# Ledger of designs, part 20: peptides against a protein of PDB entry 4Y8H

Target 1, 222 residues: chain A of PDB entry 4Y8H
Amino acid sequence: TTIVGVKFNNGVVIAADTRSTQGPIVADKNCAKLHRISPKIWCAGAGTAADTEAVTQLIGSNIELHSLYTSREPRVVSALQMLKQHLFKYQGHIGAYLIVAGVDPTGSHLFSIHAHGSTDVGYYLSLGSGSLAAMAVLESHWKQDLTKEEAIKLASDAIQAGIWNDLGSGSNVDVCVMEIGKDAEYLRNYLTPNVREEKQKSYKFPRGTTAVLKESIVNICD

## One batch from the design tools (peptide; aimed at target 1 R19 G45 A46 A49)

Design b2_p18_3_s2 (made by RFdiffusion4, then SolubleMPNN; from b2_p18_3, 5 letters changed)
Fold by OpenDDE base, seed 4:
Structure b2_p18_3_s2 (fold): chain B 222 residues (1-222), chain A 18 residues (1-18)
Amino acid sequence: as target 1 above (222 residues)
Amino acid sequence: APPPVLFSTPEDLAAVLA
């Protein structure tokens, strides 16, 4: 996994690769690692895929209830605190590593959360097995006062660094842009740099192409 | 089979590949 977040002048962008794994096996080539907590608060998840999805759905539900109760738009720091407290309660047994980002009435925010409930803040963040590949790009090209377009490019370049250099990362780039005063823009498969070209040969053969050389019926009843 | 995992750290990946 490679997940990143980048703040820009008027908001925040998060991005992710789309590889899911089961040990050495690619389980899904196009999984979704970006999750909506609220309309303007999204996260990118690493760790146990089910835990990342389930915890973000749980907190998303509780954030909606909290928003209704308080008559206030959801805040990223509220989601962060709820996630932190929940993850801490479970002492790292919920395998969720999240980049949480969004816009709210207080501005744009970018945080990370680890499974034991620790949290970080930054203008740019990376997590996952590809985090170092992504961070190399971020450290090289991040500047203050990024535009939306520059931040999307930087985030997507950082994810691509994971795709190309991290065995745990692959396939596509998903992006979510959260700009102040706008709806969140979820760009599923924003980049698809690993589309396989047309196969030179079809491997569909008529029935009977493989000859039956021998048949035997075995009774397996005792 | 192990659950689908999105490797959280380089070390997690390294442990599977070792």
Scores: peptide ipSAE 0.372, ipTM 0.880, DockQ to the pose 0.645
OpenDDE base, seeds 1, 2, 3, 5: peptide ipSAE 0.366, 0.369, 0.372, 0.365; ipTM 0.876, 0.879, 0.880, 0.876

Design b2_p18_3_s3 (made by RFdiffusion4, then SolubleMPNN; from b2_p18_3, 6 letters changed)
Fold by OpenDDE base, seed 4:
Structure b2_p18_3_s3 (fold): chain B 222 residues (1-222), chain A 18 residues (1-18)
Amino acid sequence: as target 1 above (222 residues)
Amino acid sequence: PPPPVLFGTPEDLAAVLA
């Protein structure tokens, strides 16, 4: 997995690759690693797929209840605190590594969370097996005062670095843009750089193409 | 049972996220 977050002048963008794995097997070529906690708070997940999805759904539900109880729009720091306390309680056994980002009445925010409940803050972040490949791009091209378009490009370039160089990353780039004063823009398959060309040959054959060479009936009753 | 579905390779995740 490669997941990234990048702050820009008026918001935050997160992005992810779309590969899931089971050991050496590609389980899904086009999974979704971006999860909605609330309308304007999204996360990208690395680690155990089920844990990342389940923990974000749980906190999303509790954030909605908290928002109703407080009569306030959800805050990214509230989601961060709830996530970290939950993960810490389970001592890293919930295999969720998250980039949490969003916009709220206090502004735009970008955080990371590790499975043991530690948290970081930054203007750009990467997590997952592809995080070093992504960070190489981020460190090379990040600047202050990024535009929305520059941040989307930087995030997508960083994800592509993971796609090309990390075994655990692949296929497509998903993006979510959270801009102050706007609805979140979820760009599923924003880039699809691994579309296979048309196959030179069809492998559909008529029934009976494979000849029956021999038939035998075996009685298996004793 | 099959290994869990992961977002990332376990070895690389552990090495990079540690």
Scores: peptide ipSAE 0.263, ipTM 0.726, DockQ to the pose 0.475
OpenDDE base, seeds 1, 2, 3, 5: peptide ipSAE 0.257, 0.261, 0.250, 0.244; ipTM 0.719, 0.730, 0.718, 0.712

Design b2_p18_3_s4 (made by RFdiffusion4, then SolubleMPNN; from b2_p18_3, 6 letters changed)
Fold by OpenDDE base, seed 2:
Structure b2_p18_3_s4 (fold): chain B 222 residues (1-222), chain A 18 residues (1-18)
Amino acid sequence: as target 1 above (222 residues)
Amino acid sequence: APPPVLFGTPEDLAAVLA
C-alpha cells in the first residue's frame, strides 16, 4: 500500500493506490483505501484491510453522535483522538495505519496514526509499504503554498512512485480533496495507468486444430 | 486458512509501518 496526504493553501488532499494482497496473491486490483469518517473528514488506510475499514466506520459513527450531542460540526482532532485512544487500547493488535485529513470550522488538518496509537502531524505524509517511494517524490517536489491542482498532482505522483516501485502497491490512484468552504471531492480512479491493452490474438482455437497422429482401439474386456 | 487481506505486503508492512 501507498497512501499520502498533502496540505495546500485552502485545504488538504489524500490519495491511495488500489492493490490489496493475500500473501503473494493480489486479492483485489481495484480496492478502495479511502474511507469517509464524516462528510468533510476522510481517512486513507494501510495494514489489515478489515481493521482499517472497521475502525474508521466505528469512529465515523461515534463522530456523528458526538456532533449531534455537541451541536457542532465534526473536527479532525476529535477523530484523531478517538482513533488514537481506540488503537492504543488494543496495543497494536488492530492493524490500522491511517492518514486522517479534513476540513472543519478550525481549518484544514492532516495527521497520521500508527497501530499502537502514536500520531504525527505534517504538511505532507506517507504511510504503507510504498511510503519510502512516495516520500522520495514528496521530499523532491513539496513546497509551501501549494495550489489545489499542484497538491493533487504531487499526491498522485507520490502514489505512482509506490505503484511502480512497491510490490504491495498497484493499479490505480484514488484521490479525495477537502477544500475549506466546499464539499469533499472523492475522485475514485483519478488515474488508471495500468489498463491492459486489447488482446491481439485469441488462444481459443477451432476444434480439430490439433492433428490426430494415431488412433487405436483396445478391447479391455479380453 | 488463507492469510488476511492486507493493504501492503506482510514483510514490507513489518519493516516500514512499525
Scores: peptide ipSAE 0.269, ipTM 0.732, DockQ to the pose 0.455
OpenDDE base, seeds 1, 3, 4, 5: peptide ipSAE 0.260, 0.254, 0.267, 0.241; ipTM 0.700, 0.719, 0.726, 0.712

Design b2_p18_4_s1 (made by RFdiffusion4, then SolubleMPNN; failed a check: the pose's geometry; its pose is not in this set)
Amino acid sequence: SAAAALEAALARSKTRLG

Design b2_p18_5 (made by RFdiffusion4; failed a check: the pose's geometry)
Pose (drawn by RFdiffusion4):
Structure b2_p18_5 (pose): chain A 222 residues (1-222), chain P 18 residues (1-18)
Amino acid sequence: as target 1 above (222 residues)
Amino acid sequence: SVTAPPVAAEVKPGEVAF
């Protein structure tokens, strides 16, 4: 996986590739690694796939209940605290590596969370097997005072460095933009640079090619 | 900070990786 987060003028953007691997095999060519914790707090996950999804939904659920209890919009530091304390309690056995970003009444925020529970703050961040390819781009092109469009380009360029140069990353680029005072815009498949070429031949078989021993109607009714 | 050092995510043996 390659995942990034980049801050800009009035908010924050996170992006991720879409490849899932089981060893050297590509298990999923188009999985979403961007998760909604709350409407304006989004998460990019790398590591053990089920852990990133489960830990993100659990904290997302508790944040919703907390938001209702307090009659307040959720803050990113709450998701950060809840996630880090949960992951610390599990001593690194829950393999979730997260970039957490969002906007709230306090402003815009960008964080990363490692599986043992440490957290980091930054204007640009990358995690996953493609993180070095992405960081090389971020260290080359990031500057203070990015516009929203510049931040989106820088984030997807960082993801693309992971897609092309890291065997653990591939397929597409997903993006989510969280800008202050506006709805978060989730851009699923923002870039699709790896479309399969047209096949040389159709492998549709003549009907009856497969030998059949028996048939029967299956009762799915009551 | 400006940034933190990147980390390659670890994956449980036999499980699907993100």

Design b2_p18_5_s1 (made by RFdiffusion4, then SolubleMPNN; from b2_p18_5, 8 letters changed; failed a check: the pose's geometry)
Amino acid sequence: SLSAPPVVARVRPGAIAA

Design b2_p18_5_s2 (made by RFdiffusion4, then SolubleMPNN; from b2_p18_5, 7 letters changed; failed a check: the pose's geometry)
Amino acid sequence: SLTAPPVVASVRPGAIAA

Design b2_p18_5_s3 (made by RFdiffusion4, then SolubleMPNN; from b2_p18_5, 6 letters changed; failed a check: the pose's geometry)
Amino acid sequence: SLSAPPVVAAVKPGAVAA

Design b2_p18_5_s4 (made by RFdiffusion4, then SolubleMPNN; from b2_p18_5, 7 letters changed; failed a check: the pose's geometry)
Amino acid sequence: SLTAPPVVAAVRPGAIAA

Design b2_p18_6 (made by RFdiffusion4; failed a check: the pose's geometry)
Pose (drawn by RFdiffusion4):
Structure b2_p18_6 (pose): chain A 222 residues (1-222), chain P 18 residues (1-18)
Amino acid sequence: as target 1 above (222 residues)
Amino acid sequence: STSLTTLSSSLAALPIMN
């Protein structure tokens, strides 16, 4: 996986590739690694796939209950605290590596969380196997005072460095923009640079090619 | 054939990674 987070003038953007691997095999060519914790707090996950989904949903659920109890919009530091304390309790056995970002009444925020529970703050971040390819781009092109469009280009360029140069990353780029005072815009498949070329031949078989021993109607009714 | 079955079983035991 390659995932990034980049801050800008009035908010924060996060991005991710869409490849899942099981060893050297691509298990999923188009999985979503961008997760909604709350409407304006989004998370990009790398590491063990089920862990990143499960830990994100659990904290997302508790954040919703907490938001209802307090009659307040959720804050990113709450998701950060809840996630880090949960991951610390599990001593690194829950393999979730997260970039957490969002907007709340306090402003815009960008964090990363490692599986053992440490957290970091920054204007640009990258995690996953493609993180070095993405960081090389971020360290080359990031500047203070990015516009929203510049931040989106920088984030997707960083993802693309991971897609092309990292065997653990591939397929598409997902993006989510969280801008202050506006709805978060989730851009699923924002870039699709790896469309399969047209096949040379159709492998549709003549009907009856497969030998059949028996048939029967299956009862799915009551 | 045994080697190919062992390799397939080893690969199926790996977690899916993001």

Design b2_p18_6_s1 (made by RFdiffusion4, then SolubleMPNN; from b2_p18_6, 11 letters changed; failed a check: the pose's geometry)
Amino acid sequence: SAAEELLAQALAALPVLA

Design b2_p18_6_s3 (made by RFdiffusion4, then SolubleMPNN; from b2_p18_6, 11 letters changed; failed a check: the pose's geometry)
Amino acid sequence: SEAALAAAAALAALPILA

Design b2_p18_7 (made by RFdiffusion4; failed a check: the pose's geometry)
Pose (drawn by RFdiffusion4):
Structure b2_p18_7 (pose): chain A 222 residues (1-222), chain P 18 residues (1-18)
Amino acid sequence: as target 1 above (222 residues)
Amino acid sequence: SHVYYGTAAVSGGHGAAP
């Protein structure tokens, strides 16, 4: 996995590749690594796939209940605190590596969370097996006072460095933009640079090619 | 075997902490 977060003028953007691996095998060519914790707080996850999805939904559920109880829009630091204390309690056995970003009444925020529970603050971040390829790009091209468009380009460029140079990353680029005073825009498959070429031949078989021993109608009714 | 977003090894970095 390659995932990034980049702050800009009036908010924050996060991006991720879309490859899932089981050993050297690509298990999923187009999985979503960008998760909604709340409408304006989004999370990019790397590590154990089920852990990142489960820990993100659990905190997302508790944030919703907390938002209703307090009659307030949720804050990123609450998601950060809840996630880090949960991951710390599990001593690194829940393998979730997260970049948490969003906007709230306090402003725009960007954080990373490692599985043992430590958290970091920054204007640009990268996690996952492709993090070094992405960080090399971020360290080369990031500057203070990025516009929204520059931040989106820098984030997807960082993800692309992971797609091309890291065997643990591939396929597409997902992006989510959280800008202050506006709805968060989730850009699923923002870039699709790895479209499979047309196959040389159709392998559709002549009907009857497969030998059959029996048939029967299956009762799915009551 | 587990499924990973990417690989089992994860690293990270950041910059420009305020």

Design b2_p18_7_s1 (made by RFdiffusion4, then SolubleMPNN; from b2_p18_7, 11 letters changed; failed a check: the pose's geometry)
Amino acid sequence: MKIYYGSETVTGGSLGTP

Design b2_p18_7_s2 (made by RFdiffusion4, then SolubleMPNN; from b2_p18_7, 10 letters changed; failed a check: the pose's geometry)
Amino acid sequence: GPIYYGDESVGGGYGGSP

Design b2_p18_7_s3 (made by RFdiffusion4, then SolubleMPNN; from b2_p18_7, 8 letters changed; failed a check: the pose's geometry)
Amino acid sequence: STIYYGAATVTGGYGGTP

Design b2_p18_7_s4 (made by RFdiffusion4, then SolubleMPNN; from b2_p18_7, 10 letters changed; failed a check: the pose's geometry)
Amino acid sequence: MKIYYGSETVTGGYGGTP

Design b2_p18_8 (made by RFdiffusion4; failed a check: the pose's geometry)
Pose (drawn by RFdiffusion4):
Structure b2_p18_8 (pose): chain A 222 residues (1-222), chain P 18 residues (1-18)
Amino acid sequence: as target 1 above (222 residues)
Amino acid sequence: SLGSTFVTPPLPDDVIAN
């Protein structure tokens, strides 16, 4: 996986590739690694796939209940605290590596969380197997005072460095933009630079090619 | 910090990685 987070003028953008691997095999060519914790707090996950989804939903559920109890919009530091304390309790056995970002009444925020529970703050971040390819781009092109469009280009460029140069990353780029005072815009498949070329031949078989021993109607009714 | 990176450790082959 390659995932990035980049801050800008009035908010924060996060992005991710879409490849899932099981060893050297590509298990999923188009999985979503961007997760909604709350409407304006989003998370990008790398590491063990089920862990990143489960830990994100659990904290997302508790944040919703907390938001209802307090009659307040959720804050990113709450998701950060809850996630880090949960991951620390599990001593690194829950393999979730997260970039947490969002907007709240306090402003815009960008964090990363490692599986043992440490957290970091920054204007630009990258995690996953493609993180060095992405960081090389971020360290080359990031500047203070990015516009929204510049931040989106920088984030997807960083993801693309991971798609092309890291075997653990591939397929598409997902993006989510969280800008202050506005709805978060989730851009699923923002870039699709790896469309499969047209196949040379159709492998549709003549009907009856497969030998059949028996048939029967299956009862799915009551 | 202005920025940071971390490379996730490898996983066993039977585990799906994101």

Design b2_p18_8_s1 (made by RFdiffusion4, then SolubleMPNN; from b2_p18_8, 7 letters changed; failed a check: the pose's geometry)
Amino acid sequence: MDGHYHVTPPLPDDVIEV

Design b2_p18_8_s2 (made by RFdiffusion4, then SolubleMPNN; from b2_p18_8, 5 letters changed; failed a check: the pose's geometry)
Amino acid sequence: ALGSSYVTPPLPDDVIEA

Design b2_p18_8_s3 (made by RFdiffusion4, then SolubleMPNN; from b2_p18_8, 8 letters changed; failed a check: the pose's geometry)
Amino acid sequence: MKGHYYVTPPLPDDVVEV

Design b2_p18_8_s4 (made by RFdiffusion4, then SolubleMPNN; from b2_p18_8, 7 letters changed; failed a check: the pose's geometry)
Amino acid sequence: MDGHSYVTPPLPDDVIEA

## One batch from the design tools (peptide; aimed at target 1 A49 T52 G168)

Design b2_p19_1 (made by RFdiffusion4; failed a check: the pose's geometry)
Pose (drawn by RFdiffusion4):
Structure b2_p19_1 (pose): chain A 222 residues (1-222), chain P 19 residues (1-19)
Amino acid sequence: as target 1 above (222 residues)
Amino acid sequence: SLPPVYYGFAAVGGGKGGL
């Protein structure tokens, strides 16, 4: 996995590739690694796939209940605190590596969470097996006072460095933009630079090619 | 047993900047 977070003028953007691996095999060519914790707080996850999805939904659920109880819009630091204390309690056995970002009444925020529970603050961050390819781009091209468009280009360029140079990353680029005072825009498959080429031949078989021993109608009714 | 599915690989690196 390659995932990134980049802050800009009036908010924060996060991006991720879309490859899932089981060993050297690509298990999923187009999985979403960008998760909604709340409407304006989004999370990019790397590590054990089920852990990142489960820990993100659990905290997302508790944030919703907390938002309703307090009659307030949720804050990113709450998701950060809840996630880090949960992951710390599990001593690294829940393998979630997260970049947490969003906007709230306090402003715009960007954080990373490692599986043992430590958190970091930054204007640009990258996690996952492709993090070094992405960080090399971010360290080369990031500057203070990025516009929204510059931040999106820098984030997807960082993801692309992971897609092309890291065997743990591939396929597409997902992006989510959280800008202050506006709805968060989730850009699923923002870039699709790895479209399979047309196959040389159709392998549709002549009907009857497969030998059949029996048939029967299956009762799915009551 | 087969290994679990990872987003990417089991080893996760990380980095940060801008502060």

Design b2_p19_1_s1 (made by RFdiffusion4, then SolubleMPNN; from b2_p19_1, 7 letters changed; failed a check: the pose's geometry)
Amino acid sequence: APPPVYYGLAEVHSGSGGL

Design b2_p19_1_s2 (made by RFdiffusion4, then SolubleMPNN; from b2_p19_1, 8 letters changed; failed a check: the pose's geometry)
Amino acid sequence: AAPPVYYGLEKVFSGSGGL

Design b2_p19_1_s3 (made by RFdiffusion4, then SolubleMPNN; from b2_p19_1, 9 letters changed; failed a check: the pose's geometry)
Amino acid sequence: AAPPIYYGLPKVHSGSGGL

Design b2_p19_1_s4 (made by RFdiffusion4, then SolubleMPNN; from b2_p19_1, 7 letters changed; failed a check: the pose's geometry)
Amino acid sequence: PAPPVYYGLAEVHSGSGGL

Design b2_p19_2 (made by RFdiffusion4; failed a check: the pose's geometry)
Pose (drawn by RFdiffusion4):
Structure b2_p19_2 (pose): chain A 222 residues (1-222), chain P 19 residues (1-19)
Amino acid sequence: as target 1 above (222 residues)
Amino acid sequence: SVSYNAHPSDGETIATELS
């Protein structure tokens, strides 16, 4: 996995590749690594796939209840605190590595969370197996006072460095933009640079090619 | 299990497994 977070003028953008691996095998060519904790707080996850999804939904659920109880829009630091305390309690056995970003009444925020529970603050961040390829791009091209468009280009360029140079990353680029005073825009498959080429031949078989021993109608009714 | 790969070393492990 390659995932990034980049701050800009009036908000924050996060991005991720879309490859899932089981050993050297690509298990999923197009999985979403960008998760909604709340409408304006989004999360990119790397590590154990089920852990990142489960820990993100659990905190997302508690944030919703907390938002209703307090009659307030949720803050990113609350998601950060809840996630880090949960992951710390599990001593690194829940393998979730997260970049948490969003906008709230306090402003725009960008954080990263490692599985043992430590958190970091920054204007640009990268996690996952492709993090070094992405960081090399971020360290080369990031500057203070990025526009929204520059931040999106820098984030997807960082993801692309992971896609091309890291065997743990591939396929597409997902992006989510959280800008102050506006709805968060989730850009699923923002870039699709790895479209499978047309196959040389159709392998559709002549009907009857497969030998059959029996048939029967299956009762799915009551 | 399926992994979203957490560390750069995971990529190196994949490279070794493909070799």

Design b2_p19_2_s1 (made by RFdiffusion4, then SolubleMPNN; from b2_p19_2, 11 letters changed; failed a check: the pose's geometry)
Amino acid sequence: GVSLGGTPEDGERIRELLA

Design b2_p19_2_s2 (made by RFdiffusion4, then SolubleMPNN; from b2_p19_2, 11 letters changed; failed a check: the pose's geometry)
Amino acid sequence: GVSLGGRPEDGERIRELLA

Design b2_p19_2_s3 (made by RFdiffusion4, then SolubleMPNN; from b2_p19_2, 11 letters changed; failed a check: the pose's geometry)
Amino acid sequence: GVSLGGTPEDGERIRKLLA

Design b2_p19_2_s4 (made by RFdiffusion4, then SolubleMPNN; from b2_p19_2, 11 letters changed; failed a check: the pose's geometry)
Amino acid sequence: GVSLGGYPEDGERIRELLA

Design b2_p19_3 (made by RFdiffusion4)
Pose (drawn by RFdiffusion4):
Structure b2_p19_3 (pose): chain A 222 residues (1-222), chain P 19 residues (1-19)
Amino acid sequence: as target 1 above (222 residues)
Amino acid sequence: SYEAQTDEERTERYNLVHS
């Protein structure tokens, strides 16, 4: 996995590749690693796939209840606190490595969370097996006072460094833009640079090629 | 990496998260 977060003028953008691996095998060529905790707080996850999804939904559920109880829009620091205290309690056995970002009444925010529960603050961040390829790009091209478009280009360029140079990353780039005073825009498959080439031949078989022993209609009704 | 699991393993992981 390669995931990144980049702050800009009026908000924050996060991005991720779309490859899932089971050992050397690509288990999923197009999984979403960008998760909605609340409408304007999004999360990118790397590590154990089920852990990142489950921990993100659990905190997302509690944030919704908390937002309703307090009659207030949720804050990123609340998602940060709830996630870090939950992951710390589990001593690193819940393998979730997260970049948490969003906008709230306090402003725009960018954080990272490691599985043992530590959190970091920054203007640009990267996690996952492709994090060094992405950080090399971020350290080369990031500057203070990025526009929205520059931040999106820098984030996807960082993801692309992971896609091309890291065997743990591939396929597509997902992006989410959280800008102050506006709806968060989730850009699923923002870039698709790894389209499979046309196959040389159709392997559709002549009908009847497979030997059959029996047939029967299955009752799915009542 | 985004590490994949079997269905049983994933269910166990969800249970662990919610425990």

Design b2_p19_3_s1 (made by RFdiffusion4, then SolubleMPNN; from b2_p19_3, 10 letters changed)
Fold by OpenDDE base, seed 2:
Structure b2_p19_3_s1 (fold): chain B 222 residues (1-222), chain A 19 residues (1-19)
Amino acid sequence: as target 1 above (222 residues)
Amino acid sequence: STIAQSEEEAEKRRQLVYS
């Protein structure tokens, strides 16, 4: 997995690859690693696929209830706190590694969470087996005051670095853009750099392609 | 071993489907 988050001047972008694995096997070439916690708060997940999805759904439900109870729009820091407390309770046994991002009445936010419940903050973040490949791109090209377009490009380039250089990452780039004052923009398969070309040859051979060298008739009935 | 720990960490960083 390669997941990234990048802050820009008016919001935050997250991105992910689309490979899931079972050991050496590619289980799914086009899975979705971006999850909606609330309309304007999204996360990217690495680790156990079921755990990342389940924990984000649970916190998403709790955030909705909290929002209704307080009559306030959900805040990214509330989601962060709920996630980290839940993960800490299970002492790293819930295998969720998350980049959590969003916009709320206090502004744009970007955080990471590890399975044991530790959290980090930054202007750009990467997690997963492809995180070092992604970080090489981020460290080389990140600058202050990125535009939306520059941030999307930077995030997608960082994911591509994971796709090309990490065995645990592959196929496509998914993107979610959360800009202040706008709806979240979920860009499923924003890039599809691994589309297979049309097969040049058919594996269907005409009858008689294999020569019969010898025939023997065996009577099975005595 | 450091190698085994690194491999386990690398595997945990992948989006692993439950076997």
Scores: peptide ipSAE 0.100, ipTM 0.488, DockQ to the pose 0.085
OpenDDE base, seeds 1, 3, 4, 5: peptide ipSAE 0.181, 0.170, 0.181, 0.163; ipTM 0.579, 0.524, 0.551, 0.546; seeds 1, 3, 4, 5 fail the geometry check

Design b2_p19_3_s2 (made by RFdiffusion4, then SolubleMPNN; from b2_p19_3, 10 letters changed)
Fold by OpenDDE base, seed 2:
Structure b2_p19_3_s2 (fold): chain B 222 residues (1-222), chain A 19 residues (1-19)
Amino acid sequence: as target 1 above (222 residues)
Amino acid sequence: STEALSEEEAEARRKLVYS
C-alpha cells in the first residue's frame, strides 16, 4: 500500500493506490483505500483491509451522532481522537494505519494514525509499504503554498512512485480533494496507468493444430 | 541504523485482504 496526504493553500488532498494482497497474491487490482468518515472528512487506510474499513465506519457513525448531539459540523481532530483511543484500546491488534484529512469550521487538517494509537501532524505524510518511495517524491517536490492542482499532481506522483517501486502497491491512483467551502471531490481511478493493451494473439488454436502422432484402440471389455 | 522493517511490519503496511 501507498497512501499520502498533502495540504494546499485552501484545503487538503489524500491519495492511495488500489492494490490488495494476500501474501504474494494480488487479491484485488482495483480496491478502494479511501474511506469517508463524514462528508468533508476522509481517510486513507493501510494494513488489514477489514480493520481499516470497519474502524473508519465505526468512527464515522460516532462522529455523525456527535455532530447531531452538539449541533456542530464534524471536526477532524474529533475523528482523530476517537480513532486513536479506539486503536490504543486494542493495543495494535486492529491493524489500521490511517492518514486522516478534512475540512471543518476551524480550517483544513492532515494527520496520521498508527495501529497502536500514536498520531502525527504534517503538511505532507505517507504511510504503507510504499511510504518511502512516496516520501522521496514528497521531499523532492513539496513547497509551501501549493495550489489545488499542484497538490493533486504531487500526491498522484507520490502514489505512482509506490506503484512502480513497491511490491505491495499497484494499479491505479485514487484521489480525494477536500477544499474549504466546497464539497469533497472523490476522484476514483484518477489515474489508470496500468491498463492492459489489447491482446495481439489468441491462445484459442483451431481444431487439428495438434497433430495425431499415434493412435491405439484398446478393448477394455473382455 | 535503518532498522529493517520486520516482516510483520512490512505486512502491516500492505492492505491485506483476509478470507
Scores: peptide ipSAE 0.087, ipTM 0.455, DockQ to the pose 0.081
OpenDDE base, seeds 1, 3, 4, 5: peptide ipSAE 0.157, 0.059, 0.151, 0.133; ipTM 0.560, 0.438, 0.532, 0.521; seeds 1, 4, 5 fail the geometry check

